# Designs tried in a protein design run: peptides against a protein of PDB entry 3PUK. Part 49

Target 1, 227 residues: chain A of PDB entry 3PUK
Amino acid sequence: ERGLKSVVWRKIKTAVFDDCRKEGEWKIMLLDEFTTKLLSSCCKMTDLLEEGITVIENIYKNREPVRQMKALYFISPTPKSVDCFLRDFGSKSEKKYKAAYIYFTDFCPDSLFNKIKASCSKSIRRCKEINISFIPQESQVYTLDVPDAFYYCYSPDPSNASRKEVVMEAMAEQIVTVCATLDENPGVRYKSKPLDNASKLAQLVEKKLEDYYKIDEKGLIKGKTQS

## One batch from the design tools (peptide; aimed at target 1 D110 I130)

Design b2_p21_5 (made by RFdiffusion4)
Pose (drawn by RFdiffusion4):
Structure b2_p21_5 (pose): chain A 227 residues (1-227), chain P 21 residues (1-21)
Amino acid sequence: as target 1 above (227 residues)
Amino acid sequence: ERTLIDRDNNILREPATDYLE
């Protein structure tokens, strides 16, 4: 099947689970709020065992150290989600697991990355960015994770216009991960209609997905595709 | 997909700041 959640599942399995899957052994997966919703969206937690995951736990709440099991961190590049990882490895009196495998849902800010590039420890065996920043609500419908996006797009023009841009970029890069997951590099068009916001956004997506496929590293897509 | 750190292949990279700008 080619359901939107089937496509995403095929990406998570190959880009995350298989990428650190050691045939004979199992791992503990750790999730933040987003990745929880993402995984609950495209599979049952039963399917995870077959993928090398014996236990899934919330990265937020404190956990008991299992120093003989390797950890699979499947998290978003969020300050909260990352600060929690640094609690397990490096500073201080660490560690909590035998090894760390980090998989970011989206591009990791240099600011956050530096905070883990230091307290790195030989543990962090891998750190990838897989570029999946959306929810496969239905086989043909997707939703983003841009909190309070509607308000900060149609609010007046007061003080909180600086956050409008923050929301506008968050939508743009998050939309781009939808195209990248579908292995599509589509042409961009907007409606040029009420308030003309789709124009500003259409430009951000156009610019960001040009920079994106200048780096992909999957190598499957470059230049505009038939979409 | 992009790899920042891979110890099995001795890869160390900086994040894609141009994209985030």

Design b2_p21_5_s1 (made by RFdiffusion4, then SolubleMPNN; from b2_p21_5, 11 letters changed)
Fold by OpenDDE base, seed 4:
Parts: C-alpha cells; structure tokens; sequence
Structure b2_p21_5_s1 (fold): chain B 227 residues (1-227), chain A 21 residues (1-21)
C-alpha cells in the first residue's frame, strides 16, 4: 500500500488534473526540480498519460515550442521557476505554447504573482495554489524542501537567529500542508534535544494547524485527529 | 481553507497558513 503517496497523488489528481481537464485535449506538462521529485514519488508516467499529459518537460531547459498545445505548469512558486515560465510566455515571439495552466505547490508571493499577471495574464487559463510542499517517501514519511534548514536550525551563531525563524516558519508551513493533504489535525509530538528546535517547531505547527482548521474546506471547525 | 478567486483571470489563491486568523 502506498499510503501517503496515494493520498498525495489523489490530491494532485483532484487539484491539478481534474481542474484543468478538457475532454480530448492533451497537454504538455512542465515540471521543476521539486515537482519532478514529487510526481516521481507518487505516480508513474502511465498515470500522467491517463490524465491527459502527453509529454513532460523540464521548465529549466531550453525547450522547443509546441504552439498548438496548451501547457500545464506544475511548479513551485520560486523566482527561478516563475522566470522560466515568463520566458515561455513573456512575448509573442517567445510564446512556446498555446496557453498555460499554472499550479503552484504552495502560496505564490505577491511579487511573483503580480509579475506573472503583468507579463502574461492573457496566456493564462488557470492559476492555482494547491499547497503540496513535501515529498512523500513512505506510507507515513515525508520530507520537506527547506534549503539550509539544518544549518540555520543548529547554527550557534546568534546572527542566524532571524534566518532560523524563517526556516522554522517554512518547515511548519510545509508540515501543515501534509496535514491538510491527509485531512488531519494531529497532536504534535516531538523529542526534547539539547536545542529547543523541536519544541519551537512543534509550537509553530500547532499554531498553524489551529489557524488552518478554524475553518475547514466545508466552513466547519475541525477537531484534532489522532495520527 | 479560504480560497480567493479571480474569475476574470481564472486565478485561485489560498492564503498561507501563517496569514489565517
């Protein structure tokens, strides 16, 4: 049993593929580094074919235009990925595809969002944030994508305190996306260590979970689950 | 989860958890 992988796939299927599905239409899918890992962890190429994806392309690579086909961008909301998208649609001469469906794995910062709107809004058929910022590894195991998390969390340098907080927030946010994906509001468990990182992260996660589940998808308050 | 939809641009946004009150 795939467990978490299956749940993640189902969420992607619902949030991305079902959302942009058009009968008889095939799309080119553009992936970045994170989403490549994400999809590879929870689906096969045959699964993507069933969802109407004919070809997968790396967004970072210089790709040949396929102007008769629409493109599905499943990417992280990073400057790098967004810039690559903008190069695909930023000008008529550079327009590589017929139109774009954009699905971000997490909240897209306003700066990037506005940049997209200003540059190529007419080419965008859909832009959505789906809140999957983790990689499912095992049935109940996932990994986070927070660069330099280890360094800042365990840095003895006080000058890194602010960055540590940023990292903690990012980690907590991603953990909440896992919970949201699983439709769970768990109690947070952690082990005490020489550093209070685990406690701090736990507090952040709990706070964010509380905020998230103030209103669930149906507009109801969801109680804590056991997981 | 609260979703913000711009129907004109077909944009759907969900605020980050940190911004939820």
Amino acid sequence: as target 1 above (227 residues)
Amino acid sequence: MITYIDKEKNIEREPPTSFLS
Scores: peptide ipSAE 0.026, ipTM 0.506, DockQ to the pose 0.307
OpenDDE base, seeds 1, 2, 3, 5: peptide ipSAE 0.017, 0.026, 0.026, 0.023; ipTM 0.425, 0.513, 0.515, 0.528; seed 1 fails the geometry check

Design b2_p21_5_s2 (made by RFdiffusion4, then SolubleMPNN; from b2_p21_5, 11 letters changed)
Fold by OpenDDE base, seed 2:
Structure b2_p21_5_s2 (fold): chain B 227 residues (1-227), chain A 21 residues (1-21)
Amino acid sequence: as target 1 above (227 residues)
Amino acid sequence: MITYYDAENNIEREPPTSFLK
């Protein structure tokens, strides 16, 4: 099926589960708020079992160590999620799990990556960025997960201008991940009234699409598609 | 997709191939 949910699931399956799968091995999967919503939107628990996941844990919660099992961290590259990961592996004597596979849903800033590398690199078997930072709803519908996006985008307070820009960048990046997931380089259509938010966002998306497809995962240049 | 670290291939840091950021 060409539905967005199925496309997202297929990408997660290939990029995450197939990437770290070992025959006969079960993993504990750690999710944060975003990835919980993401997986809930495109798969069932039975699907995860088939992919070698025995249990799902919330990364934000205190958890008992299961030192004989490896952990699959499917998380957003946020300070909160990273800090929780570091608590699991930061202690030399009290590691929660045998080892970690980390898959970030979006670009991981160098600051966060360096923090991870400095503290627990020996515990990490894989660390990848897979660029899935949206929630599929329907075949043609997705939602973005950007904290306080509505507030900052529609706030008339000029003191929020800098934060609005950050939010716009985040939204644009997530939209580009949708395009990448669908293997499309579409034209952008928008309604500019009553605010210029849509126009600004469209420009950011266009710019990021150009940058992305200049050198894609396969080193290919993809032309614009009709959308 | 970019790989930051791969223990099997002894890759400590791989530069991003995407320019989203």
Scores: peptide ipSAE 0.026, ipTM 0.587, DockQ to the pose 0.533
OpenDDE base, seeds 1, 3, 4, 5: peptide ipSAE 0.021, 0.020, 0.025, 0.028; ipTM 0.546, 0.567, 0.584, 0.590; seed 5 fails the geometry check

Design b2_p21_5_s3 (made by RFdiffusion4, then SolubleMPNN; from b2_p21_5, 11 letters changed)
Fold by OpenDDE base, seed 1:
Structure b2_p21_5_s3 (fold): chain B 227 residues (1-227), chain A 21 residues (1-21)
Amino acid sequence: as target 1 above (227 residues)
Amino acid sequence: MITYIDEENNIVKEPPTSFLS
């Protein structure tokens, strides 16, 4: 009945919680704005307790140290979130927690990753990218986290053309992560009227799907699945 | 700040009633 939500939760459970879980050990989980919404959409606090999370805290807030506990950072790979993490474990600051497990919702740029490595590599027990950058709404419905998407996609100002393209790329990438999460390679359907934005987005999605499924983790080529 | 997710999947700043007992 909540197929997409359950799939997302299952992916998070396997990619994040099972990956760092230790029997009898509790962790503090740090979330940013996006991951707060993400988890809220697909789980309850009781679910998190079962996964060994004692409390959830906002990474943006000035938190009190709990130096005897390990921290699970489930965050987006943004400068803001990374900077907050670095304040928790940076060489010039007192460590907030015993150690860190970091799970990024998407690809972390090399620049940010290098900053992390240079500052607090010894404190990091795990660092992974899990490619979940969407919010499940219903069994077959999801929303994207792309700032200003509406404005740029529908802006008549030619000066926004370049930014519109960036937004479209971001949207396409997130749609592909949905497909990857569901392990599907669907046909793309869209309404072209009144603007050609849907057509452009569809083309981007199809291209990215082709790239993603060209060679899977097992070296296999996946064909199209049902939409 | 401590964040909780209630039975309706809403973000709350204090434990749900189910957690109080």
Scores: peptide ipSAE 0.011, ipTM 0.355, DockQ to the pose 0.018
OpenDDE base, seeds 2, 3, 4, 5: peptide ipSAE 0.008, 0.009, 0.008, 0.009; ipTM 0.360, 0.363, 0.340, 0.349

Design b2_p21_5_s4 (made by RFdiffusion4, then SolubleMPNN; from b2_p21_5, 11 letters changed)
Fold by OpenDDE base, seed 3:
Structure b2_p21_5_s4 (fold): chain B 227 residues (1-227), chain A 21 residues (1-21)
Amino acid sequence: as target 1 above (227 residues)
Amino acid sequence: MITYIDKEKNIIREPPTSFLS
């Protein structure tokens, strides 16, 4: 099967669960808002149990310590999620879990990484940045997680121009993560609208695809594929 | 790309860069 949901699940299984798996070991998994939606879209609780996850917790909520168990943080690289992690393992508080494995859904900014390093590096067994920032809906449909995308893209207020650019960048990044997950370097197709949003987004996607495959994990430049 | 946090801990980047600005 080559459906998008199954591809995303296989990617997560390889990049996250296989990476930190130890025989006979169970972990608590901490999720934020995005990763909750992501996993809900591509797996079942039974799948997570098979991967050694005993329970799922919301990183934003107060939680009781389980000091005998290691924790798997599958979270977005945002200040909110990182701050919640720091409360669990920060130097000013007793750690809630035995140790932490952190998997970010995207590149973690240096500022956030340095905060983590400075406060709780000894508690971290693994920190990995993966590239999955979309929600699969069906075999060929995905949803982007970009807050207020509609508002800023279609706002007639010129004062929103800067924010519109940020939103476009975020959307383009997430589209590229889909391509990376599918191992595709497609020519970008779009339909023009009265507003030039589609054209602008297409340009950003093509630029990012080029940059991505120039410096991919294999150090290869992949030619364009048809998709 | 692998970046070591300390003597035993490391960070793996997949992909090795971010496109967000």
Scores: peptide ipSAE 0.029, ipTM 0.518, DockQ to the pose 0.286
OpenDDE base, seeds 1, 2, 4, 5: peptide ipSAE 0.023, 0.026, 0.028, 0.029; ipTM 0.512, 0.526, 0.585, 0.529; seed 5 fails the geometry check

Design b2_p21_6 (made by RFdiffusion4)
Pose (drawn by RFdiffusion4):
Structure b2_p21_6 (pose): chain A 227 residues (1-227), chain P 21 residues (1-21)
Amino acid sequence: as target 1 above (227 residues)
Amino acid sequence: EFEVEIEHRTYEKFEKEEKHF
């Protein structure tokens, strides 16, 4: 099947689970709010055992150290989600697991990355960015994770316009992970209609996905595709 | 023996590091 959640599942399995899967052994997976919704969206937690995950736990709440099991961090590049990881490795009196495998849902800010590039410890065996920042709500419908996006797009023009841009970029880079997961580099068009916001956004997506496929690393897609 | 692989990407750059122990 080619359901949107099937496509995403095929990406998570190959880009995350298989990438650190050691045939004979199992791991503990850790999730933040987003990745929880993402995984619950495209599979049942039963399917995870077959993928080398024996236990899934919330990265937010404190956990008991299992220093003989390796950890699979499947989280977003969020200050909260990352600060929690730094609690397990490095500063201080650490550690909590035998090894760390980090998989970011999207590009990691240099600011956050530096905070973990230091307290690295020999533990962090891997740190990859898989670029999946959306929810496969239905086999043909997707939703983003841009909190309070509607308000910050149609609010007046007061003080909280600086946030509008923050929301506009968050939508743009998040939409780009939708195209990348579908292995599509589509042309960009907007409606040129009410308030003309699709124009500002269409430009951001066009610019960001040009920069994106300048780096992919999957090498499957470059230049505009038939979409 | 083991390996450390770090891949970091932004809209500005790509960095990859590999270390062997």

Design b2_p21_6_s1 (made by RFdiffusion4, then SolubleMPNN; from b2_p21_6, 11 letters changed)
Fold by OpenDDE base, seed 3:
Structure b2_p21_6_s1 (fold): chain B 227 residues (1-227), chain A 21 residues (1-21)
Amino acid sequence: as target 1 above (227 residues)
Amino acid sequence: SYTIEIEHKTLESYEKEIKEY
């Protein structure tokens, strides 16, 4: 059985690199904090070179313009990352790169998308959303990108109940993206004593799986994975 | 038969810490 890291890399290769590949063309790739961790977990620099990436840059840092090269932005759909992108292309006279390919790791809110469209639409050759919001650790093991998840899940303070729900929802969503990446619709089991946090999370995951696999990309209904 | 198992392994340790305070 293939390890989760290999599956994640294959998905990124297909969804991102193959999508924007042009023969003989090199690109600069811009990463944020999450995607840096993501790529570090599932590939090597040599792999990126083979995909036509000449240089990796941190989107948060001030960078020198390379106006003759196109840029590949593999970033999370956050205001911080989007703002950094806008700084690169927002000014007509100060574009840092020739053009941009943008790949978001998750759903990009309309507010952010509209902001990009209004400011930089002519500079963008591609803008896609992919569903990878987790970090693979080992075969069948991954970590979630949900800040303060532990604190809110186990906080005895009733005032944190609302935030706990938000965290649980985010965790469930990311688990579903793992399933989507693996092309699986699994059963969900849980263990918890004495609190019902695991049960609640399991219920959220099951619900989201049902919603996600109601209709697949080809318009087909996907049933539960039998294996 | 693919199944995801969700476990809260840290719950016991956290409860022990709370009781000690």
Scores: peptide ipSAE 0.031, ipTM 0.356, DockQ to the pose 0.013; fails the geometry check
OpenDDE base, seeds 1, 2, 4, 5: peptide ipSAE 0.030, 0.030, 0.026, 0.030; ipTM 0.339, 0.333, 0.317, 0.321; seeds 1, 2, 4, 5 fail the geometry check

Design b2_p21_6_s2 (made by RFdiffusion4, then SolubleMPNN; from b2_p21_6, 14 letters changed)
Fold by OpenDDE base, seed 2:
Structure b2_p21_6_s2 (fold): chain B 227 residues (1-227), chain A 21 residues (1-21)
Amino acid sequence: as target 1 above (227 residues)
Amino acid sequence: SYTRRIEHYTLESKEIIEEEY
């Protein structure tokens, strides 16, 4: 049986660690809240050591400079995480590390990306957006990382309608990342009652899956699979 | 050089952007 945790780990290994691997080189890895949970769910510290990571540090915390070492930032594309990165490389005199490799767990908005480019482009060796924005819980179970998703989706306040749409869009994107990671194009099942949240989300997922497989990396069209 | 690799599906197509700084 193919476990989701192992699949996620293999994806991270190939998309992140293999991508920036240099023989004999050790890196410091910076994690945020989401990626800490992600890695803890699918690997051990010994696994990270094998991938050339000497130490893991929390991007949100104050850290001592290690200017002779390169840093691997595996972070979510949020203003908070990006701001912490920018503080590490914002000034020449205050650079905490030798250089940076950045791997975002999701699409980085142009506003944030441009901010990074304008400030720290010379320090960045690579910036990659991978599509893993979920936490594997069990072999076939995962959780999404969308702040306040429950609140907005189930809020009776009509003023939250616009935010609800944004949240559902984000959730749909993350679900598609799961499907992409598993190489699946599943039929979507949901409970439609009593609220229409599930049906709306399902529609978004189905549309995105269709679009995704039309323009995948290999230009292949994948038929629906049973999941 | 700086390389941005977009491998996540969004409303925009996947692309690789290479820039020289």
Scores: peptide ipSAE 0.023, ipTM 0.532, DockQ to the pose 0.348
OpenDDE base, seeds 1, 3, 4, 5: peptide ipSAE 0.020, 0.017, 0.016, 0.025; ipTM 0.468, 0.460, 0.463, 0.491; seeds 1, 3, 4, 5 fail the geometry check

Design b2_p21_6_s3 (made by RFdiffusion4, then SolubleMPNN; from b2_p21_6, 10 letters changed)
Fold by OpenDDE base, seed 1:
Structure b2_p21_6_s3 (fold): chain B 227 residues (1-227), chain A 21 residues (1-21)
Amino acid sequence: as target 1 above (227 residues)
Amino acid sequence: SYKIEIEHSTLEKRYKEEKEY
């Protein structure tokens, strides 16, 4: 009886907290808007304390330096979050923490990664990507975080067609991250009415799932699962 | 190996390479 929340928490625990755990060491954890919602959906502060987190800070806010402590950045790979990180470590005089562990919720574009490398690579102890870009609500329910999705998906204006496509791609990516987190390759179901948006999204998800579960170099593939 | 795992590995490789410089 493992709900989606517990699965997400387990994934975060193994991919993030276990990865940077050091006995007797406490860290400050920096969160952005998305990861704040994500952690709030699947854990309590007591859980984070058990994982060696002493306090949670918002990456967007001005913070006082705590130079004796290492910082755990669990953030989305966005220009805004990366810029905030760079402010913490971009200059020697402005270094907020002793060192940084960075865990991105998704693939970090080369442009952002290179920017980090160029300015503060020496301050980084770990930099990893984890594939969690959704918020669990119930045992089998999750929420996507795609800005303006409603507007563009239901816009009658043809000029928004390109943006609608971008939004649908983003939604499909997040759905695939759910499947990856659950280790599932499900058949996609949708309601076709009143618009064809659901069918288009379903096709994108199916395509991305196929791409995700491609036969690897070793000839391994995950077949469709009943879930 | 899945696509996303490859991407994760790519980041780690890039990071490790930078640390070696």
Scores: peptide ipSAE 0.020, ipTM 0.442, DockQ to the pose 0.124
OpenDDE base, seeds 2, 3, 4, 5: peptide ipSAE 0.024, 0.009, 0.023, 0.005; ipTM 0.462, 0.327, 0.427, 0.325; seeds 2, 3, 4, 5 fail the geometry check

Design b2_p21_6_s4 (made by RFdiffusion4, then SolubleMPNN; from b2_p21_6, 11 letters changed)
Fold by OpenDDE base, seed 1:
Structure b2_p21_6_s4 (fold): chain B 227 residues (1-227), chain A 21 residues (1-21)
Amino acid sequence: as target 1 above (227 residues)
Amino acid sequence: SYKIEIEHSSLEKYEKIEKEY
């Protein structure tokens, strides 16, 4: 069976690098915490060089301006990452790069999106959501990046119930991104013991899969992948 | 002028915004 890492890399290559590639042009790539882990899991620096990336920079760190080069932002749609981007382009006098290509790993909330548009629209050449919110580990294994998931899912404290729901939804969303990346609409299986967390998560995943693979504007629908 | 293409993959929608350059 095809390795998950290779599938993820191909998806990134197609959705990000091929999308912004210009012959003979090198870009600086800006990564956040999640995308650093993501790329580290599925590619090498040599692969990125082949895709026209000369240098990888951490978006959270102070960086020297390279005004003659365009920047590729491959980042999560979080306030922290967006704020760092805004610092790079929010002031005309402080623009760090020639222009920006932005690729979000997930849906960018309208509030953040509008903030970007209002402040930096003239510097942006591309903005895209690519729907990859997981880390491939093995051929059929991936890791979810949901902070404190263990704590909230297994907390006996009723006061954590609301946060548990948020965490469960986040995990479900990431699982759906795996399915989307693999172009699969699977049946979901789970072990119900000792807690009902797996059942709840499964239900959320199924619901989100249904929403994701609903009939599109063209009347296309992806059926369930055979088990 | 140039066009900014914004793609929402989750919605399979594209928005094009014309900007003055």
Scores: peptide ipSAE 0.010, ipTM 0.451, DockQ to the pose 0.429
OpenDDE base, seeds 2, 3, 4, 5: peptide ipSAE 0.008, 0.007, 0.014, 0.008; ipTM 0.352, 0.342, 0.438, 0.348; seeds 2, 3, 4, 5 fail the geometry check

Design b2_p21_7 (made by RFdiffusion4)
Pose (drawn by RFdiffusion4):
Structure b2_p21_7 (pose): chain A 227 residues (1-227), chain P 21 residues (1-21)
Amino acid sequence: as target 1 above (227 residues)
Amino acid sequence: SEELIERRENVEEFNKEIEKE
């Protein structure tokens, strides 16, 4: 099947689970708020065992160290989600697991990355960005994770216009992961209609997905596709 | 825009360092 959640599942399995899957052994997977919703969206937690995950736990709440099991961190590049990882490895009195495998849902800010590039420890065996920043709500419908996006798009023009841009970029790079997961590099068009916001956004997506496929690393897609 | 490129490259370099170790 080619359901939107099937496509995403095929990505997570190959880009995450298979990428650190050691045939004979199992791992503990850690999730933040987003990745929980993402995984619950495209599979049952039963399917995870077959993928080398014996236990899933919340990265937020404190956990008991299992120094003989390797950890699979499947998290977003969020300050909260990352600060929690640094609690397990490096500073201080660490560690909590035998090894660390980090998979970011989206591009990791240099700011956050530096905070873990230091307290690295030989543990962090891998750090990848898989570029999946959306929810496959239905086989043909997707939703983003841009909190309070509607308000910061139609609010007046007061002090909180600086956040509008923050929301506008968050939508743009998050939309781009939708195209990348679908292995599409589509042309961009907007409606040029009420308030003309789709124009500002259409430009951000166009610019960001040009910079994106200048890097992919999957090498499957470059230049505009038939979409 | 270019920050996206830099961010990705930094991760690639970091992984290459890990492979060397």

Design b2_p21_7_s1 (made by RFdiffusion4, then SolubleMPNN; from b2_p21_7, 9 letters changed)
Fold by OpenDDE base, seed 4:
Structure b2_p21_7_s1 (fold): chain B 227 residues (1-227), chain A 21 residues (1-21)
Amino acid sequence: as target 1 above (227 residues)
Amino acid sequence: SEELIKSYKKLREFNEELEKE
């Protein structure tokens, strides 16, 4: 399959599963709300089994310890998800699993990262950001995980201006992650709307793309590509 | 850009530390 779903899956496979693969080892995978949707959109349980995942657990739920197994945390870098992780490894008595591999879908804020380091470093075998903050829908369609994006972007209420900027920032970031996932540095095209939202978003995307392709996850500079 | 660079650096350093443990 040549669709976006396949691309996303390949990205996850290489960035996550291949990264923590151990021969003959099975892992428990912990997902949050976003990553549940993400994986559901681009793979099947059989695919995960092939990657050495025996069971999927919701990070938000109370779970029975499986102390003999390592856990793969594929989660968003949110306080909620991180707190759940911390509860799993924060104390010896509360340690749910043998060890943890953590893969964040986006940049983890320093505050959260520092909390993890301070409390759970000995339990962690790997920590990586893979920058996938979107849900693939169709071959070339994806959904951004930005709450109330439509409402705030198109709200005529001036009181929402600050929130609008936040939303646009988040959208721009996620669009960049799509580009990164697809290994594309596109020229941004847009049609202006009365509220000039498209223009603003385009500018943000362009700026962030420039920043991203100055240095990628491996420290490589990438050139602009045609999209 | 700054965030990306910082993230790259911190993750590299952190993983290096993890490998030493």
Scores: peptide ipSAE 0.277, ipTM 0.821, DockQ to the pose 0.601
OpenDDE base, seeds 1, 2, 3, 5: peptide ipSAE 0.268, 0.266, 0.252, 0.251; ipTM 0.815, 0.816, 0.809, 0.807

Design b2_p21_7_s2 (made by RFdiffusion4, then SolubleMPNN; from b2_p21_7, 9 letters changed)
Fold by OpenDDE base, seed 2:
Structure b2_p21_7_s2 (fold): chain B 227 residues (1-227), chain A 21 residues (1-21)
Amino acid sequence: as target 1 above (227 residues)
Amino acid sequence: SEELIKSHKKLKEFNEELEKE
C-alpha cells in the first residue's frame, strides 16, 4: 500500500536495519513506548524477522541477559529510555547483551549523549539519529508525539509561555522529520489562529527545513516546493 | 536548527571514534 506508512517503513528499513545488518546475525531489538507505536503502525512482526530481528523487548521491562547476542536499540532520546539503556551496559560485569546499536528517533541532547559516551562507548557499535518523530495514521495523516501540546499551545496563561515555546519547537522538528521522510521541502501554509500558533510554527518549520536540507545525509540541497 | 547541525556533527564524530576502536 502506497502511503505514509509505507514511506516510514522504507525509511526505517534503510536507515536502521540496512545500516546495522550483518550476514547471518540476528539481533534483539529494544523498543520504548514511542517506537513500539511507530513500528506497530507501519510493519508486522514478520517484516522484522526478515530484517534480522529475532525478538522484540520492551526497554522499560526487566529482561534476562542474552550476552551472546547484540542488541538494536530503537528508542527515543528521552531520559527514561536512555537510563534503561545505561542500566543494560553500565556495569562491566552485568552487560545484558554483547553490544549495542543505537538508533534515536530524534536528536539526542548533549546531556544524554555525554552520559552514553562516558559510560557505554565500548559497548556501542553505532549511534545514529534517523529523525522520525511521528506516527503514521492514514495515507497522509500523522500524529505528533509532543506531550501536553494542546494544553500549552492553546493556553491563555502567560505563565505557560516558556513551555509553549518548547512545545512549538518540538512540533516544528517533528514536522520537518515528516518532510524529510517524504523527501519534500514544501512551502509552509497555515491558517491564522487566535493565538498565532500557526504563524510561529510555520516560521520554525521553514527555518528547520532549510537547515536540514543543507546537512542532509545525502548531501543534497532540495529546492523549496509548494505543498 | 543550530542544535540539529551540532547533533549531526557530534554523532558523526562519535561514530568515527567507534570505528577506530
Scores: peptide ipSAE 0.444, ipTM 0.889, DockQ to the pose 0.729
OpenDDE base, seeds 1, 3, 4, 5: peptide ipSAE 0.442, 0.436, 0.443, 0.440; ipTM 0.887, 0.886, 0.888, 0.888

